# Peptides against a protein of PDB entry 3JWR, part 275

Target 1, 323 residues: chain A of PDB entry 3JWR
Amino acid sequence: TRELQSLAAAVVPSAQTLKITDFSFSDFELSDLETALCTIRMFTDLNLVQNFQMKHEVLCRWILSVKKNYRKNVAYHNWRHAFNTAQCMFAALKAGKIQNKLTDLEILALLIAALSHDLDHRGVNNSYIQRSEHPLAQLYCHSIMEHHHFDQCLMILNSPGNQILSGLSIEEYKTTLKIIKQAILATDLALYIKRRGEFFELIRKNQFNLEDPHQKELFLAMLMTACDLSAITKPWPIQQRIAELVATEFFDQGDRERKELNIEPTDLMNREKKNKIPSMQVGFIDAICLQLYEALTHVSEDCFPLLDGCRKNRQKWQALAEQ
Target 2, 298 residues: chain A of PDB entry 3JWR as posed
Amino acid sequence: TRELQSLAAAVVPSAQTLKITDFSFSDFELSDLETALCTIRMFTDLNLVQNFQMKHEVLCRWILSVKKNYRKNVAYHNWRHAFNTAQCMFAALKAGKIQNKLTDLEILALLIAALSHDLDHRGVNNSYIQRSEHPLAQLYCHSIMEHHHFDQCLMILNSPGNQILSGLSIEEYKTTLKIIKQAILATDLALYIKRRGEFFELIRKNQFNLEDPHQKELFLAMLMTACDLSAITKPWPIQQRIAELVATEFWEQGDQVGFIDFVCTQLYEALTHVSEDCFPLLDGCRKNRQKWQALAEQ

## One batch from the design tools (peptide; made by RFdiffusion4, then SolubleMPNN)

Design b2_p21_7_s2 (from b2_p21_7, 9 letters changed)
Fold by OpenDDE base, seed 2:
Structure b2_p21_7_s2 (fold): chain B 323 residues (1-323), chain A 21 residues (1-21)
Amino acid sequence: as target 1 above (323 residues)
Amino acid sequence: MGFLEGLERVLEAQGLTPEEL
């Protein structure tokens, strides 16, 4: 395609020029081509291209295939969300110095997972999929959408000309797919809530050890969630804009719940409850975000900008909730 | 998942209503 030719022939700017090491990064000013260039830079600067012998054209095609398999008519859960998740992962690995704590296969898996974790997202949550009796709800008992996202990820990775993992051994390939699956499934916040207590307790007791395979898996899950939720850490103007996108998508679901399911939506998805957004954001930060970024900062102090950003946005949302 | 969806899951897990937060 012309898009592939343009991407494959383009000079890839440095990570410094692209600002992709910054926790404060915004994609708002970037074209789709620039987001793809950023993604190439992430793979290159993490040594993934070299270590796994990726062909440049195959990587370019894979990135474009991933981007194409996000829906354009979904307000939040689109390519830009996946790209921002991957950028936060890259920043956490580089600027946050988490790269030094992980294997190359884990880094490869996390970056693929971050880009792929919401593939073919429909702009509705698992609860809607269940209540609407969608065919996907017959395949999976829990984490319905996350299973679908992984299936889409696997489909793309196995598609002709998209096989970025072709340089891996059979064992490396199996390991990578296992980690990708675990990382994508970990983006179900229900699983995060279930597992986070173990992680926080290990941190609190100073018993956290990345050499333990179970604790490693737990950490990768927490890191995926931290990147997935990273919009809450962004500078206030960016955070506010992303919150509007999330609210738009949730209100669209709530409108569908009224129309298609004949149910009253929760306040979160109720367009008429827009005035509750600031207080709901405070509640979300307190219930989900703060402890996660505190724990992540304990694992690597260089991740502090995420925690600091979250705290600053809590103050901003609280001030709006008091008005 | 979106940050607002996290609040729904927390409320479900804790048996809390949005009015109790």
Scores: peptide ipSAE 0.037, ipTM 0.723, DockQ to the pose 0.366
Fold by OpenDDE base, seed 5:
Structure b2_p21_7_s2 (fold): chain B 323 residues (1-323), chain A 21 residues (1-21)
Amino acid sequence: as target 1 above (323 residues)
Amino acid sequence: MGFLEGLERVLEAQGLTPEEL
């Protein structure tokens, strides 16, 4: 395609020029081409292109295929969300120095998972999918959408001309797919809530060990969640704009819940209760975000900008909730 | 799942209503 030719022929700027190592990074001013160039730079600077012998054209095609399989009519869960998740992963690996704690296969899997974790998202949560009796709810009992996202990821990875994993051995390929699946499934916040207590207790007791395979898996899950939720850590103007996109998507779901399911939406999904957004954001930060970024900062102190950003945004939301 | 979806689930799991926030 013309888009593929343009991407494959383009000069890829440095990570420094693109600012993709910054935790404060924003994609708002970037074109779709620039987001794809950033993604190529992430793969290159993580040594994934070299170590796994990726063909440049195949990587370009894969990136464009991933981007194409996000819906444009979804306010938040779109390509830009996946791209920002991957950028946070890249920043955590590089600037946060987590790269040195992981294998190349784990890094490869996490980057693919971050870009793929919301593929074909429909702008509705698992609860809506269940209550609407959607066919996907018959295939999966839990983490319905996350299973679908993984299925879409696998479909793309196996598509002709998109096989970025063709340089891997059979064992490396199996390992990578296992980690990708676990990482995508970990983005279900219900699973995060279930598992986070074990992670926090290991940190609290100073018993956390990445050489333990179970603790490694747990850490990768927590890291995926930390990157998925990283919008809460962004500078306030960026945070506000992202919160508006999230609210738009949730209100669209609430409107559909009323119309299609004849139910009253929860306050979070209720357009009429938009004045509760600041207090709900404070509650979200306290209940979900703070402990995660504290624990992540304990694993790597260079991740502190995520925690600091989260704390600053809590203060901003609290000040709005008091008005 | 989006930011706020997690909040609802956490609030439900903690027995907190949006009115208690």
Scores: peptide ipSAE 0.038, ipTM 0.724, DockQ to the pose 0.366
Fold by OpenDDE base, seed 3:
Structure b2_p21_7_s2 (fold): chain B 323 residues (1-323), chain A 21 residues (1-21)
Amino acid sequence: as target 1 above (323 residues)
Amino acid sequence: MGFLEGLERVLEAQGLTPEEL
């Protein structure tokens, strides 16, 4: 395609020029081409292109295929969300110095997972999919959308000309797919809630050990969640704009719940409850985000900007909730 | 999972004790 030719021929700017090592990064001013260039840079600077012998054209095609399989009519869970998740992963690996704690296969899997974790997202949650009796709800009992996202990821990875993993051995390929699946499934916040207590307790007791395979898997899950939720850590103007996108998508779901399911939406999905957004954001930060970024910062102190950003945004949301 | 799907699950889970969160 013309898009592929343009991307494959483009000079890829440095990570410094693209600011993709910054936890404060914003994609708002970036074109789709620039987001693809940033993604190439992430793979390159993580040594994934070299270590796994990725062909440049294949990587370009894969990135464009991933981008294409996000829906444009979804306000938040689109390519830009996946791209920002991957950028946060890249920043956590580089600036947060987590790269040195992980294998190349784990890094490869996390980056693919971050870009792929919401593939074909429909702008509705698992509860809506279940309540609407969608065919996906018949295939999967739990983490319905996350299983679908992984299936989409696998489909793209196996598509002709998109096989970025063709340089891997059979065992490396199997390992990578296992980690990708686990990482995508970890973005189900229900799984995060179930597992986070073990992670926080290991951190609290100073018993956390990345050489333990179970603790490694647990850490990768927590890191995926930390990147997926990283919008809450962004500078306030960016956070506000992202929160508006999230609210738009949730209100669209709530409108569909009323129309299609004849149910009253929860306050979160209820357009009429827009005034509760600030207090709900405070509740979200307190219940989900703070402990995660505290624990992540304990694993790597260089991740502190995520925690600091989360704390600052909590104060901003609290001030709005008091108005 | 969306930011607020997590929040909804959290709010639904806030019927859960803080230790179950």
Scores: peptide ipSAE 0.041, ipTM 0.718, DockQ to the pose 0.281; fails the geometry check
Fold by OpenDDE base, seed 4:
Structure b2_p21_7_s2 (fold): chain B 323 residues (1-323), chain A 21 residues (1-21)
Amino acid sequence: as target 1 above (323 residues)
Amino acid sequence: MGFLEGLERVLEAQGLTPEEL
């Protein structure tokens, strides 16, 4: 395609020029082409292109295929969300120095998972999919959308000309797919809630060990969630704008719940309760985010900007909730 | 469960109904 030719022929700027190592990164001013260039740079600077012998054209095609399989009519869970998740992963790996704690296969899997974790998202949660009796709810009992996202990821990875994993051995390929699946499934916040207590306890007891395979898997899940939720850590103007996108998508779901399911939406999905957004954001930060970024910072102190950003945004949301 | 379902479950586990936020 013309888009592929343009991307494949383009000079890829440095990570410094693109600012993709910054935890404060924003994609708002970036074109779709620039987001694809950033993604190429992430793969290159993580040594994934070299170590796994990726062909440049194949990587370009894969990125464009992933981007194409996000819906444009979804306010938040779109390509830009996936791209920002991957950028946070890249920043955590590079600036947060987590790269030194992981294998190349784990890094490869996490980056693919971050970009792919919301593929074909419909702007509705698993509860809506279940209650609407959607065909996907018949295929999967739990983590319905996350299973679908992984299926879409696998489909793209196996599509002609998109096989970025073709340089892997059979065993490396199996390992990578296992980690991708686990990482995508870990973005189900219900699974995060179920597993986070074990992670926090290991950190609290100073018993956390990445050489333990189970603890490694647990860490990768927590890291995925930390990147997926990373909008809450962004500088306040960016955080506010992203919160508006999230609220838009949630209110769109609530409107559909009223219209299609004849259900009164929860406060978070209820457009009429827009004035509760600041207090709900404080509650979200306290209940979900703070402990995660605290624990991540204990694993790698260089991840502190995520925790600091989250704390600053909590203060800003609290000040708005008091007005 | 998406972002919201996780928050709802946390709120439920804390005995906070969406009406009490």
Scores: peptide ipSAE 0.033, ipTM 0.708, DockQ to the pose 0.318

Design b2_p21_7_s3 (from b2_p21_7, 11 letters changed)
Fold by OpenDDE base, seed 5:
Structure b2_p21_7_s3 (fold): chain B 323 residues (1-323), chain A 21 residues (1-21)
Amino acid sequence: as target 1 above (323 residues)
Amino acid sequence: MGFLEGLEMVLRAQGLEPEDL
């Protein structure tokens, strides 16, 4: 395609020029082409292109295929969300120095998972999918959308001309797919809530060990969640704009719940209760985010900008909730 | 899941209603 030719022929700027190592990074001013160039740079600077012998054209095609399989009519869970998740992963690996704690296969899997974790998202949560009796709810009992996202990821990875994993051995391929699946499934916040207590207790007791395979899996899950939620850590103007996109998507779901399911939406998804957004954001930060970024910062102190950003945004939301 | 979806899930897990926020 013309888009593929343009991307494959383009000069890829440095990570420094693109600012993709910054935890404060924003994609708002970037074109779709620039987001794809950033993604190529992430793969290159993580040595994934070299170590796994990726063909440049195949990587370009894969990136464009991933981007194409996000819906444009979804306010938040779109390509830009996936791209920002991957950028946070890249920043955590590089600037946060987590790269040195992981294998190349784990890094490869996490980057693919971050870009793919919301593929074909429909702008509705698992609860809506269940209550609407959607066909996907018949296939999966839990983490319905996350299973679908993984299925879409696998479909793209196996598509002709998109096989970025063709340089891997059979064992490396199996390992990578296992980690991708676990990482995508870990973005279900229900699973995060279920598992986070074990992670926090290991940190609290100073018993956390990445050489333990179970603890490694747990850490990768927590890292995925930390990157998925990283919008809460962004500079305040960026955070506000992202919160508006999230609210838009939730209100669209709430409107559909009223119309299609004849139910009253929860406050979070109720357009009429938009004045509760600041207090709900404070509650979200306290209940979900703070402990995660504290624990992540304990694993790697260079991740502190995420925790600091989260704390600053809590203060901003609290000030709005008091008005 | 989006930021705010997590809040509802946490509230439910804690036996709190969204109105308790």
Scores: peptide ipSAE 0.038, ipTM 0.744, DockQ to the pose 0.392
Fold by OpenDDE base, seed 4:
Structure b2_p21_7_s3 (fold): chain B 323 residues (1-323), chain A 21 residues (1-21)
Amino acid sequence: as target 1 above (323 residues)
Amino acid sequence: MGFLEGLEMVLRAQGLEPEDL
């Protein structure tokens, strides 16, 4: 395609020029082409292109295929969300120095998972999919959308000309797919809530060990969630703008719940309760985010900007909730 | 509001039922 030709022929700027190592990164001013260039740079600077012998054209095609399989009519869970998740992963790996704690296969899997974790998202949560008796709810009982996202990821990876994993051995390929699946499934917030207690306890007791395979898997899950939720850590102007996108999508779901399901939406999904957004954001930060970024910072102190950003945004949301 | 109350509120708001945990 013309888009592929343009991307494949383009000079890829440095990570420094693109600012993709910054935890404060924003994609708002970036074109779709620039987001694809950033993604190429992430793969290159993580040594994934070299170590796994990726053909440049195949990588370009794969990126464009992933981007194409996000919906444009979804306010938040779109390509830009996936791209920002991957950028946070890249920043955590490079600036947060987590790269030194992981294998190349784990890094490869995490980056693919971050980009792919919301493929074909419909702007509604698993509860809506289940209650609407959607065909996907017949295929999967739990983590319905995350299973679908992984299925879409696998489909793309196996599509002609998109096989970025073709340089892997059979065993490396199996390992990578296992980690991708686990990482995508870990973005189900229900699974995060279920598993986070074990992670926090290991950190609290100073018993956390990445050489333990189970603890490694647990860490990768927590890292995925930390990147997926990373909008809450961004500089306040960016955080506010992203919160508006999230609220838009949630209110769109609530409107559909009223119309299609004849259900009164929860406060978070209820457009009439827009004035509760600041207090709900404080509650979300306290209940979900703070402990995660605290624990991540204990694993790698260089991830502190995520925790600091989260704390600063909590203060800003609290100040708005008091008005 | 305690941590558990905040968590329950967030879970309900996200359409997560306590039984799904």
Scores: peptide ipSAE 0.028, ipTM 0.702, DockQ to the pose 0.092
Fold by OpenDDE base, seed 3:
Structure b2_p21_7_s3 (fold): chain B 323 residues (1-323), chain A 21 residues (1-21)
Amino acid sequence: as target 1 above (323 residues)
Amino acid sequence: MGFLEGLEMVLRAQGLEPEDL
């Protein structure tokens, strides 16, 4: 395609020029081409292109295929969300110095997972999919969308000309797919809630050990969640704009719940409850985000900007909730 | 999972309804 030719021929700017090592990064001013260039840079600077012998054209095609399989009519869970998740992963690996704690296969899997974790997202949650009796709800009992996202990821990875993993051995390929699946499934916040207590307790007791395979898997899951939720850590103007996108998508779901399911939406999905957004954001930060970024910062102190950003945004949301 | 989907799930897991926020 013309898009592929343009991307494959483009000079890829440095990570410094693209600012993709910054936890404060914003994609708002970036074109789709620039987001693809950033993604190439992430793979290159993590040594994934070299170590796994990725062909440049195949990587370009894969990135464009991933981008194409996000829906444009979804306000938040689109390519830009996946791209920002991957950028946060890249920043956590580089600036947060987590790269040195992980294998190349784990890094490869995490980056693919971050870019792929919401593929074909429909702008509705697992509860809506279940309540609407969608065909996906017949295939999967739990983490319905996350299983679908992984299936989409696998489909793209196996598509002609998109096989970025063709340089891997059979065992490396199997390992990578296992980690990708686990990482995508970890973005189900229900799984996060179930597992986070073990992670926090290991950190609290100073018993956390990345050489333990179970603790490694647990850490990768927590890191995926930390990147997926990283919008809450962004500078306030960016956070506000992202929160508006999230609210738009949730209100669109609530409108569909009324129309299609004949149910009153929860306050979170209820357009009429827009005034509760600030208090809900405070509740979200307290219930989900703070402990995660505290624990992540304990694993790597260089991840502190995520925690600091989360704390600052909590104060901003609290001030709005008091108005 | 969506930002708010996660919040709803957390709230429910804690015995809180989204309406309690």
Scores: peptide ipSAE 0.038, ipTM 0.747, DockQ to the pose 0.405
Fold by OpenDDE base, seed 2:
Structure b2_p21_7_s3 (fold): chain B 323 residues (1-323), chain A 21 residues (1-21)
Amino acid sequence: as target 1 above (323 residues)
Amino acid sequence: MGFLEGLEMVLRAQGLEPEDL
């Protein structure tokens, strides 16, 4: 395609030029081509291209295939969300110095997972999929959408000309797919809520050890969630804009719940309750975000900008909730 | 997952309704 030719022939700017090591990064000013260039730079600067012998054209095609398999008519869960998740992962690995704590296969898996974790997202949550009796709800009992996202990820990775993992041994390939699956499934906040207590307790007791395979898996899950939720850490103007996109998507679901399911939506998804957004954001930060970024910062102090950003945005949302 | 989905899940796990916030 012309898009592939343009991407494959383009000079990829440095990570410094692209600002992709910054926790404060914004994609708002970037074209789709620039987001793809950023993604190439992430793979290159993490040594993934070199270590796994990726062909440049194959990587370019894979990135474009991933981007194409996000829906354009979904307000939040689109390519830009996946791209921002991957950028936060890159920043956490580089600027946050987490790269030094992980294997190359884990880094490869996390970056693929971050880009792929919401593939073919429909702009509705698992609860809607269940209540609407969608065919996907018959295939999976829990984490319905996350299973679908992984299936889409696997489909793309196995598609002709998209096989970025072709340089891996059979064992490396199996390991990578296992980690990708675990990482994508970990983006179900239900699983985060279930597992986070173990992680926080290990941190609190100073018993956290990345050499333990179970604790490693737990950490990768927490890191994925931290990147997935990273919009809450962004500078206030960016955070506010992303919160509007989230609210738009949730209100669209609520409108569908009224129309298609004949149910009253929760306040979160109720367009008429938009005045509760500030207080709901405070509640979300307190219930979900703060402890996660505190724990992550305890693993690597260089991740502090995520925690600091989250705290600053809590103050901003609280001030709006008091008005 | 969206920011606000997490809040709903936490509230449910705590036996709270979103209206209780």
Scores: peptide ipSAE 0.037, ipTM 0.742, DockQ to the pose 0.390

